# Designs tried in a protein design run: peptides against a protein of PDB entry 3QIS. Part 87

Target 1, 334 residues: chain A of PDB entry 3QIS
Amino acid sequence: PSLELSRREFVFENVKFRQLQKEKFQISNNGQVPCHFSFIPKLNDSQYCKPWLRAEPFEGYLEPNETVDISLDVYVSKDSVTILNSGEDKIEDILVLHLDRGKDYFLTISGNYLPSCFGTSLEALCRMKRPIREVPVTKLIDLEEDSFLEKEKSLLQMVPLDEGASERPLQVPKEIWLLVDHLFKYACHQEDLFQTPGMQEELQQIIDCLDTSIPETIPGSNHSVAEALLIFLEALPEPVICYELYQRCLDSAYDPRICRQVISQLPRCHRNVFRYLMAFLRELLKFSEYNSVNANMIATLFTSLLLRPPPNLMARQTPSDRQRAIQFLLGFLL

## One batch from the design tools (peptide; made by RFdiffusion4, then SolubleMPNN)

Design b2_p13_6_s3 (from b2_p13_6, 5 letters changed)
Fold by OpenDDE base, seed 4:
Structure b2_p13_6_s3 (fold): chain B 334 residues (1-334), chain A 13 residues (1-13)
Amino acid sequence: as target 1 above (334 residues)
Amino acid sequence: SFADFHATMSLPE
């Protein structure tokens, strides 16, 4: 069996978080026998492609002289955004298109990723006074490394913040502040806030706006701005409540005093963001008559974002653990 | 108020 491929090199320029890009090519059976094709893993890989790439279809049969269109879809989700932001991963891959009893055909994937404030650490964002797209990639790497070291030092209580006025980190990321500022100003009376989905186009505009500017006004509906805040919190590499404190939050869920003590042990930026968000959400609850927002809904929604189980425990989260996590957050909303 | 707290968290000018 043999195939003809219309293209073997694919370039995905300016790949962004949550923005789907598609490239198409044709494969044709130029042989005299039916063939089965599949994308196969390379020798050391478990998957035929990186997590941000997909082929559709990834397998199939071709009769003699049959042609099929294959879509190569590039989509950076929350699962790939952090490693792409840091430059640990890149928009580069090699796909192996295998023919049963035939040859392997190699496809080269290349391109560039545009960094996002989504999927960047709270520590790095607190140091980032300018939009992420204005920050040189080299400095982003340094900021992530420094942010890891600062998290560790903050947990060890060792660092007097060297109070040099110009290098002081923000109390909260500007992106969170801008989202909350918009919601506080314009969305307190928004019916079904955090319950109605935003528009995908508006979400992309909000992401691009936060990545490229410090706007006076965030574009899009209140629903899109609210969803952008949820997406931001979900995309954090380390959740607002650090993984190290997850179990202690569950264990303390019914003791409001211990809950506050657990939160006090968060790194400064995480603790500030947590307190800031809880203060905002308590403010929204005053408008429940207008916005249909209640404490149980908010606690249920934000618990999955703020108090994520460690990756190793995600598959084992019990309904009891979820209820404890919700109860933990309720103690800050009521 | 939340407004006062939000203002204390304001972006540097």
Scores: peptide ipSAE 0.560, ipTM 0.950, DockQ to the pose 0.489
Fold by OpenDDE base, seed 2:
Structure b2_p13_6_s3 (fold): chain B 334 residues (1-334), chain A 13 residues (1-13)
Amino acid sequence: as target 1 above (334 residues)
Amino acid sequence: SFADFHATMSLPE
């Protein structure tokens, strides 16, 4: 069997978080026999492609002189965004298009990723006074390394951050502040806030806006801005309540005094963000007659975002654990 | 108020 490929080199320029890109190519059976094609893993790989890449179809049959279109889809989800932001992974891959009883065809995938504040650590973002797209990639790496070291120090010792006036971290990420500022100013009376989904186009505009600027106003509906806050919290590599404190939050869920003590053990940035969000959400609850927001809805929604089970426990979360996690947040909303 | 708290966390100029 033999195939002709219309293209073998693919470049995905300016890949962004949650922005689907598609490149198409044709494969034609220029042989005299039917053939089965499939994308196969390289030696030592478990998958035929990286998590941000997909081929569709990834397998099929071609009769002699038959042609099929294959879509190469690049999509950076919350599961790939962090490793692409850090440069640990890149928009580079090699696909192996295997032909049964035939030869392999290699496809080269290349491109560039544009870093996002989505999927970046709270510690790194607290050090970024400018939009992430203005920060040199070398400095992003340094900020992530420094952020890890400061998190570790903050867990071990409340060392005062050296008050070098120019390098003082933000109390909260500017991106969270901007989202909350918008919601506080314009969304307190928004009917069905956090209950109505945003528009995907508006969400992309909001993400791009936060990655590239410090806007006076966030574009899009209040629903899209509200959903962007949820997406931001979901995309955090470390949730607002660090994984190390997850079990202690569950254990303390019915003791408001212990709950506050657990939160006091968070790294400074995480603790500030938690307190800030809880203060904002309590403010929204005062407008429940207008926005239809209640404490149980908010606690249920934000629990999965703020108080995520560690990856090793995710598959073992009980309904009781979920209820304790909700109760933990309720103690900060009421 | 939340407004006061929010203002204490304002972005650097």
Scores: peptide ipSAE 0.562, ipTM 0.951, DockQ to the pose 0.476
Fold by OpenDDE base, seed 5:
Structure b2_p13_6_s3 (fold): chain B 334 residues (1-334), chain A 13 residues (1-13)
Amino acid sequence: as target 1 above (334 residues)
Amino acid sequence: SFADFHATMSLPE
């Protein structure tokens, strides 16, 4: 069996978080026998491609002289955004198109990624006074490494930050401040806030705006700005409540005094963001007659974002654990 | 108020 491929090299320019790109090619059976094709893993890989790449179809049958279109889809989700922001991973892959009882065909994937404040750590963002697209990639790596070391020192209650050499970090990321500022000014009376989905085009404009500028006004509807805040919190490499404190939050869920003590043990940036968001959400709850927002809805929605189970426990989350997590947040909303 | 708290966290100029 043999195949002819219309193209073998693919370039994806200016790949962004949550922006789908597609490239297409044709495969043709130029042999005299039916053939089965499939994308197969390389020798040391578990998957035929990186998490941000997909082929459709990934397998199939071709009769003699039959042709099929294959789509290569590049999509950076929350699962790939952090490693692409740091430059640990890149828009580079090799696909192996295997022909049953035939030869392998290699496809080269290349391109460039544009960093996002989405999927960047709270610690790094608190040190970032300019939009992420203005920050050199080398400095982003340094900010992430320094942020990890400072988080670890903060958890260990080690010596006060030497006042002298490093610029004082922001109390909260500017991106969170801008989203909350807009929602506080314009969305307190918005009917069905956090219940109506945003527009995908507006969400992309909001992400691009926060990555490239410090706007006076965020573009899009109040629903799109509200959903952008949810997407931001979901995309964090570590949730606002650090994974190390997850079980202690569940264990304390019915004691409001212990809940406050657990939050006091968060790293400074995480603790500031948590207190800031809880203060904002309590303000929105005063307008419940206008915005249809209630404490149970907000606690249910934000629990999955702010209080995520550690990756090793995610598959084991019980309905009881979820109820305790909701009860933990309710103690800060009421 | 939330407004006062939000103002204390204002962006650097």
Scores: peptide ipSAE 0.560, ipTM 0.951, DockQ to the pose 0.481
Fold by OpenDDE base, seed 3:
Structure b2_p13_6_s3 (fold): chain B 334 residues (1-334), chain A 13 residues (1-13)
Amino acid sequence: as target 1 above (334 residues)
Amino acid sequence: SFADFHATMSLPE
């Protein structure tokens, strides 16, 4: 069997978080026999592609002189955004299109990723006074290394050295502040806030806006701005409540005093963001007659974002653990 | 108030 490929080199320029890109090519059976094709893992890989890449179809049959279109889909989710932001991974891959009893055909995937504040750590964002797209890649690496050291110092209750006033971290990420500022100013009376989905185009505009600017006003509807806050919290490499405190939050869920003590042990940036979000959400609850927001709805929604189980426990989360996690957040909303 | 707390968390000028 043999195939003819219309293209073997693919370039995905300016790949962004949650923005689907597609490149298409054709494969044709130029042989005299039916053939089965599949994308196969390389010798050292478990998957035929990186997590941000997909082929559709990834396998199939071709009759003699048959042609099929294959789509190469690049999509950076929450699962790939952090490693692409750090430059640990890149928009580069090699696909192996295998033909049963035939040849391997190599496809080269290349491109560039544009960093996002989505999927960046709270510690790094607190050090980032400018939009992420204005920050040199070399400085992004330094900010991540420094963010780790700052987290450790905060956990050890070490007093920050007298860093010059220009080098002082933000109390909360500017991106969270901008989203919350918009929602506080314009969305307190928004009917069905956090219940109505945003528009996908508006979400992309909000992400691009926060990555590239410090706007006076966030673009899009209040629903899109609200959903952008949820997406931001979901995309964090470490949740607002650090994984190391997850079990202690569950264990303390019915003791409001212990809950507050657990939160006091968070790294400075995480603790500030948690307190800030809880204060904002308590403010929204005062407008429940207008925005239809109640404490149980908010606690249920934000629990999955703020109090995520560690990756090793995620598959084992019981309904009781979920209820304890919700109860933990309720103690800060009521 | 939340407004006062939000103002204390404000962006650097």
Scores: peptide ipSAE 0.563, ipTM 0.951, DockQ to the pose 0.490

Design b2_p13_6_s4 (from b2_p13_6, 5 letters changed)
Fold by OpenDDE base, seed 5:
Structure b2_p13_6_s4 (fold): chain B 334 residues (1-334), chain A 13 residues (1-13)
Amino acid sequence: as target 1 above (334 residues)
Amino acid sequence: SFAEYHATMSLPE
């Protein structure tokens, strides 16, 4: 069997978080026999592509002189954004299109990624006084490394050594402050806040705005700004409540005193963000007659974002664990 | 108030 490919080189320029890009090509059976094609893993890989790439269709049959269009879809989700922001991964891959009883065809994928404040650590963002797109990539790497070391020192209760004039970190990331500032000013009376989805185009504009500027006003509807806050919290590499404290939050869920003690043990930036968000959400609950927001809805929604199970426990989360996690947050909303 | 608390966390100029 043999194939003809219309294209073998694909370039994805200016790839961004949550922005789908598509490139298409045609394959044709120029042989005299039916053929089965499939994308196959390279040697030592478990998957035929990186997590941010997909082929559609990824397999199929072609009769003699038949043609099929294949879409190559690039989409950076929350699962790929952190490693792309750090430059640990890049928009580069090689796909192997295999023919049953035939030869392999290699496709080259290349491009560039534009860093986002979405999927960046709270520790790094507290050190970024400028938009992430103004920060040199080399400095982003240094900020993530320094942020890891500061998290470890904070967990160990080590006194900061009086080493040189490290600029004092922000109390909370500027991106969280901007989202909360907008919602507090304009969304307290918004009907169905956090219940109505945002517009995808507006969400992309909000992400681009936060990545490139410090705006006086965030663009888009209150629903899009509210959803952007949820997306931001979901995309964090480490959740607002660090994985190390997850089980202790569940164990303390019915003792409000112990819950406050657990939160006091968070790294400074995580503790500040948690207290700031809880203060904001308690403020929104005062407007429940206007915004239809109640404590049970908010606790249920934010629990999956703020209090995520560690990756090794994700598949084992029980309904009891979920109820304890909700009860833990309710103790800060009531 | 939340407004006062939010203001204490203001962005650097």
Scores: peptide ipSAE 0.600, ipTM 0.953, DockQ to the pose 0.473
Fold by OpenDDE base, seed 4:
Structure b2_p13_6_s4 (fold): chain B 334 residues (1-334), chain A 13 residues (1-13)
Amino acid sequence: as target 1 above (334 residues)
Amino acid sequence: SFAEYHATMSLPE
């Protein structure tokens, strides 16, 4: 069997978080026999492509002189955003299109990724006084490495933050502050806040706005701004409550005193963000008659975002663990 | 108030 491919090189320019890009090509069976095609893993890979790439269809049959369109879809989710922001991964891949009893055809994927404040650590963002797109990529790498080291030092209680010559970190990321500022000013009376989904176009505008500017006003509906806050918290590489404290939060869930002690052990930026969000959510609950928001709904929603199980435990989360996690947050909302 | 707390968390000018 043999195939003709209309294209073998694909370039995805300006790839952004949550923005789907598609490139299409045709494969044609120019042989005299039916052929089965499939995208196959390279010798050392478990998957035929990187997590941010997909082929549709990834397999199929072609009769003689049949042609099929294949879509190459590039989509950076929360699962790929962090490694792309750091430059650990890049918009580069090689796909192997295999023919049964035939040849392999290589497809080259290339492009560039535009960094996002979504999927960036709280530590790095607290050091970024400017929009992430204004920060040189080299400095982003340094800020992430330094942020990891400072998190470790903060957890070890070893070094007082030398109030010295380095620019004092923000108390909370500007992106969280801007989202909360908007919601506090404009969304406290919004019916069904955090219950109604945002618009995808508005979410993209909000992400682009936060990545490129420090706006006076965030674009989009209150629902889109609220969902953008949820997406931001979900995309954090380390959740607002660090993975190391997850089990202790569950174990303390019914003791409000121990819960507060656990939170006090968070790194400074994480602790500030947690307290800030809890203060905002308690304020929002005062408007429950207008916004239909209640403590149980908020605790249930934000628990999955703020108090994520460590990746190794994610598949093992019990309903009891989830209920304890919700109870932990309820103790800060009531 | 939350407004006062939020203002204390504001971006440096």
Scores: peptide ipSAE 0.609, ipTM 0.953, DockQ to the pose 0.516
Fold by OpenDDE base, seed 1:
Structure b2_p13_6_s4 (fold): chain B 334 residues (1-334), chain A 13 residues (1-13)
Amino acid sequence: as target 1 above (334 residues)
Amino acid sequence: SFAEYHATMSLPE
């Protein structure tokens, strides 16, 4: 069996978080026998492609002289955004199109990723006074390394942050501040806030806006700005409540005093963001007659974002653990 | 107030 491929090289320029790109090619059975094709893992890989890439179809049958279109879909989700922001991963892959009892055909995937404030650590963002697209990639790496070291030092209570005005981290990421500023100014009376989904086009505009500028106003509807805050919190490499404190939050869920003590042990940036978000959400709850926002809804929604189970425990989360996590957040909303 | 608290966290100029 043999195949003819219309293309073998694919370039995905300016790949962005949550922006789908598609490239298509054709495969044709130029042989005299039916053939089965499949994308197969390379040696030592578990998957035929990286998490941000998909082939559709990834397998199939071709009769003699039959042609099929294959779509190569590039989509950076929350699961790939962090490693692409750091440059640990890149928009590069090699696909192996296997023909049963035939040859392997190699496809080269290349391109560039544009960094996002979405999927960047709270520590790095607190040090990032300019939009992420203005920050050299080399400096992003340094900011992440430094942020890791400062998180560790903060957890160890070892070093007072140097009071030098130029080097002082932000209290909260500017991106969170901008989202909350917009919602506080314009969305307190928004009916069905956090219940109505945003528009995908507006979400992309908001992401691009936060990645490239410090706007006076965030574009899009209040629903899109609200959803952008949820997406931001979901995309964090580590949740606002650090994984190390997850179990202690559950164990303390019914003791408001212990809950506050647990939060006090968060790294400074995480603790600031948590307190800031809780203060904002308590402010929104005053407008419940207008925005339909209630404490149980907010606690349920934000629990999965702020108080995520560690990856090793994710498969073991019980309904009781979820209820404790909700109760933990309720103690800060009421 | 939240407004006062939010203002204390304002972006550097």
Scores: peptide ipSAE 0.609, ipTM 0.953, DockQ to the pose 0.480
Fold by OpenDDE base, seed 2:
Structure b2_p13_6_s4 (fold): chain B 334 residues (1-334), chain A 13 residues (1-13)
Amino acid sequence: as target 1 above (334 residues)
Amino acid sequence: SFAEYHATMSLPE
């Protein structure tokens, strides 16, 4: 069996978080026998492609002179965004299109990723006074390394180095501040806030806006801005409540005094973001007659975002653990 | 107020 491929080299330029890109190619059976094709893992790989790449179809049969279109889909989700932002991973892969009893055909995937404030650490973002797209990639690496060291120092209760006034971290990421500023100004009376989904096009515009600028006004509906805040919190590599404190939050859920003590032990940026978000959400709750927002809805929604189980416990979360996590947040909303 | 608190966290100029 043999195949003819219309293309073997694919370039995905300007790949962005949550923006689907597609490249198509054709494979044709130029042989005289039916053939089965499949994308196969390389030696030592578990998957035929990286997590941000997909082939559709990834396998199939071709009769003699049959042609099929294959889509190569590049999509950076929350699961790939952090490693692409850091440059640990890149928009590069090699696909092996295997032909049963035939040859292997190699496809080269290349491109560039554009960093996002989505999927970047709170610590790094607190050091970024400019939009992430204005920050040189080399400086992003340095900021992540420095941010890790500052997180560790904060957890160890080490005195922060008196960094010069120019290098002082923001109290909260500018991206969170901008989202909250918009919602506070324009969305307090928005009916069904956090209950109505945003528009996907508007979400992409909001992400691009926050990655590239410090806008006076965030584009899109209040629903899209509200959902963008949720997406931001979901995409954080480390949740607002660090994994190290997860169990202590559950254990303290019915003691408001202990809950406050647990939050006081968060790294500075995480603690600031938590307190800031809780203050904002309590403000929204004053407008419940207009926005239909209540404490139980907000606690339920934000618990999965702010108080994520550590990866090793995620599969073991009980309904009791979820209820404790909700109760923990309720103690800051009421 | 939240407005006052929010203003204390204002973006750098």
Scores: peptide ipSAE 0.609, ipTM 0.954, DockQ to the pose 0.478

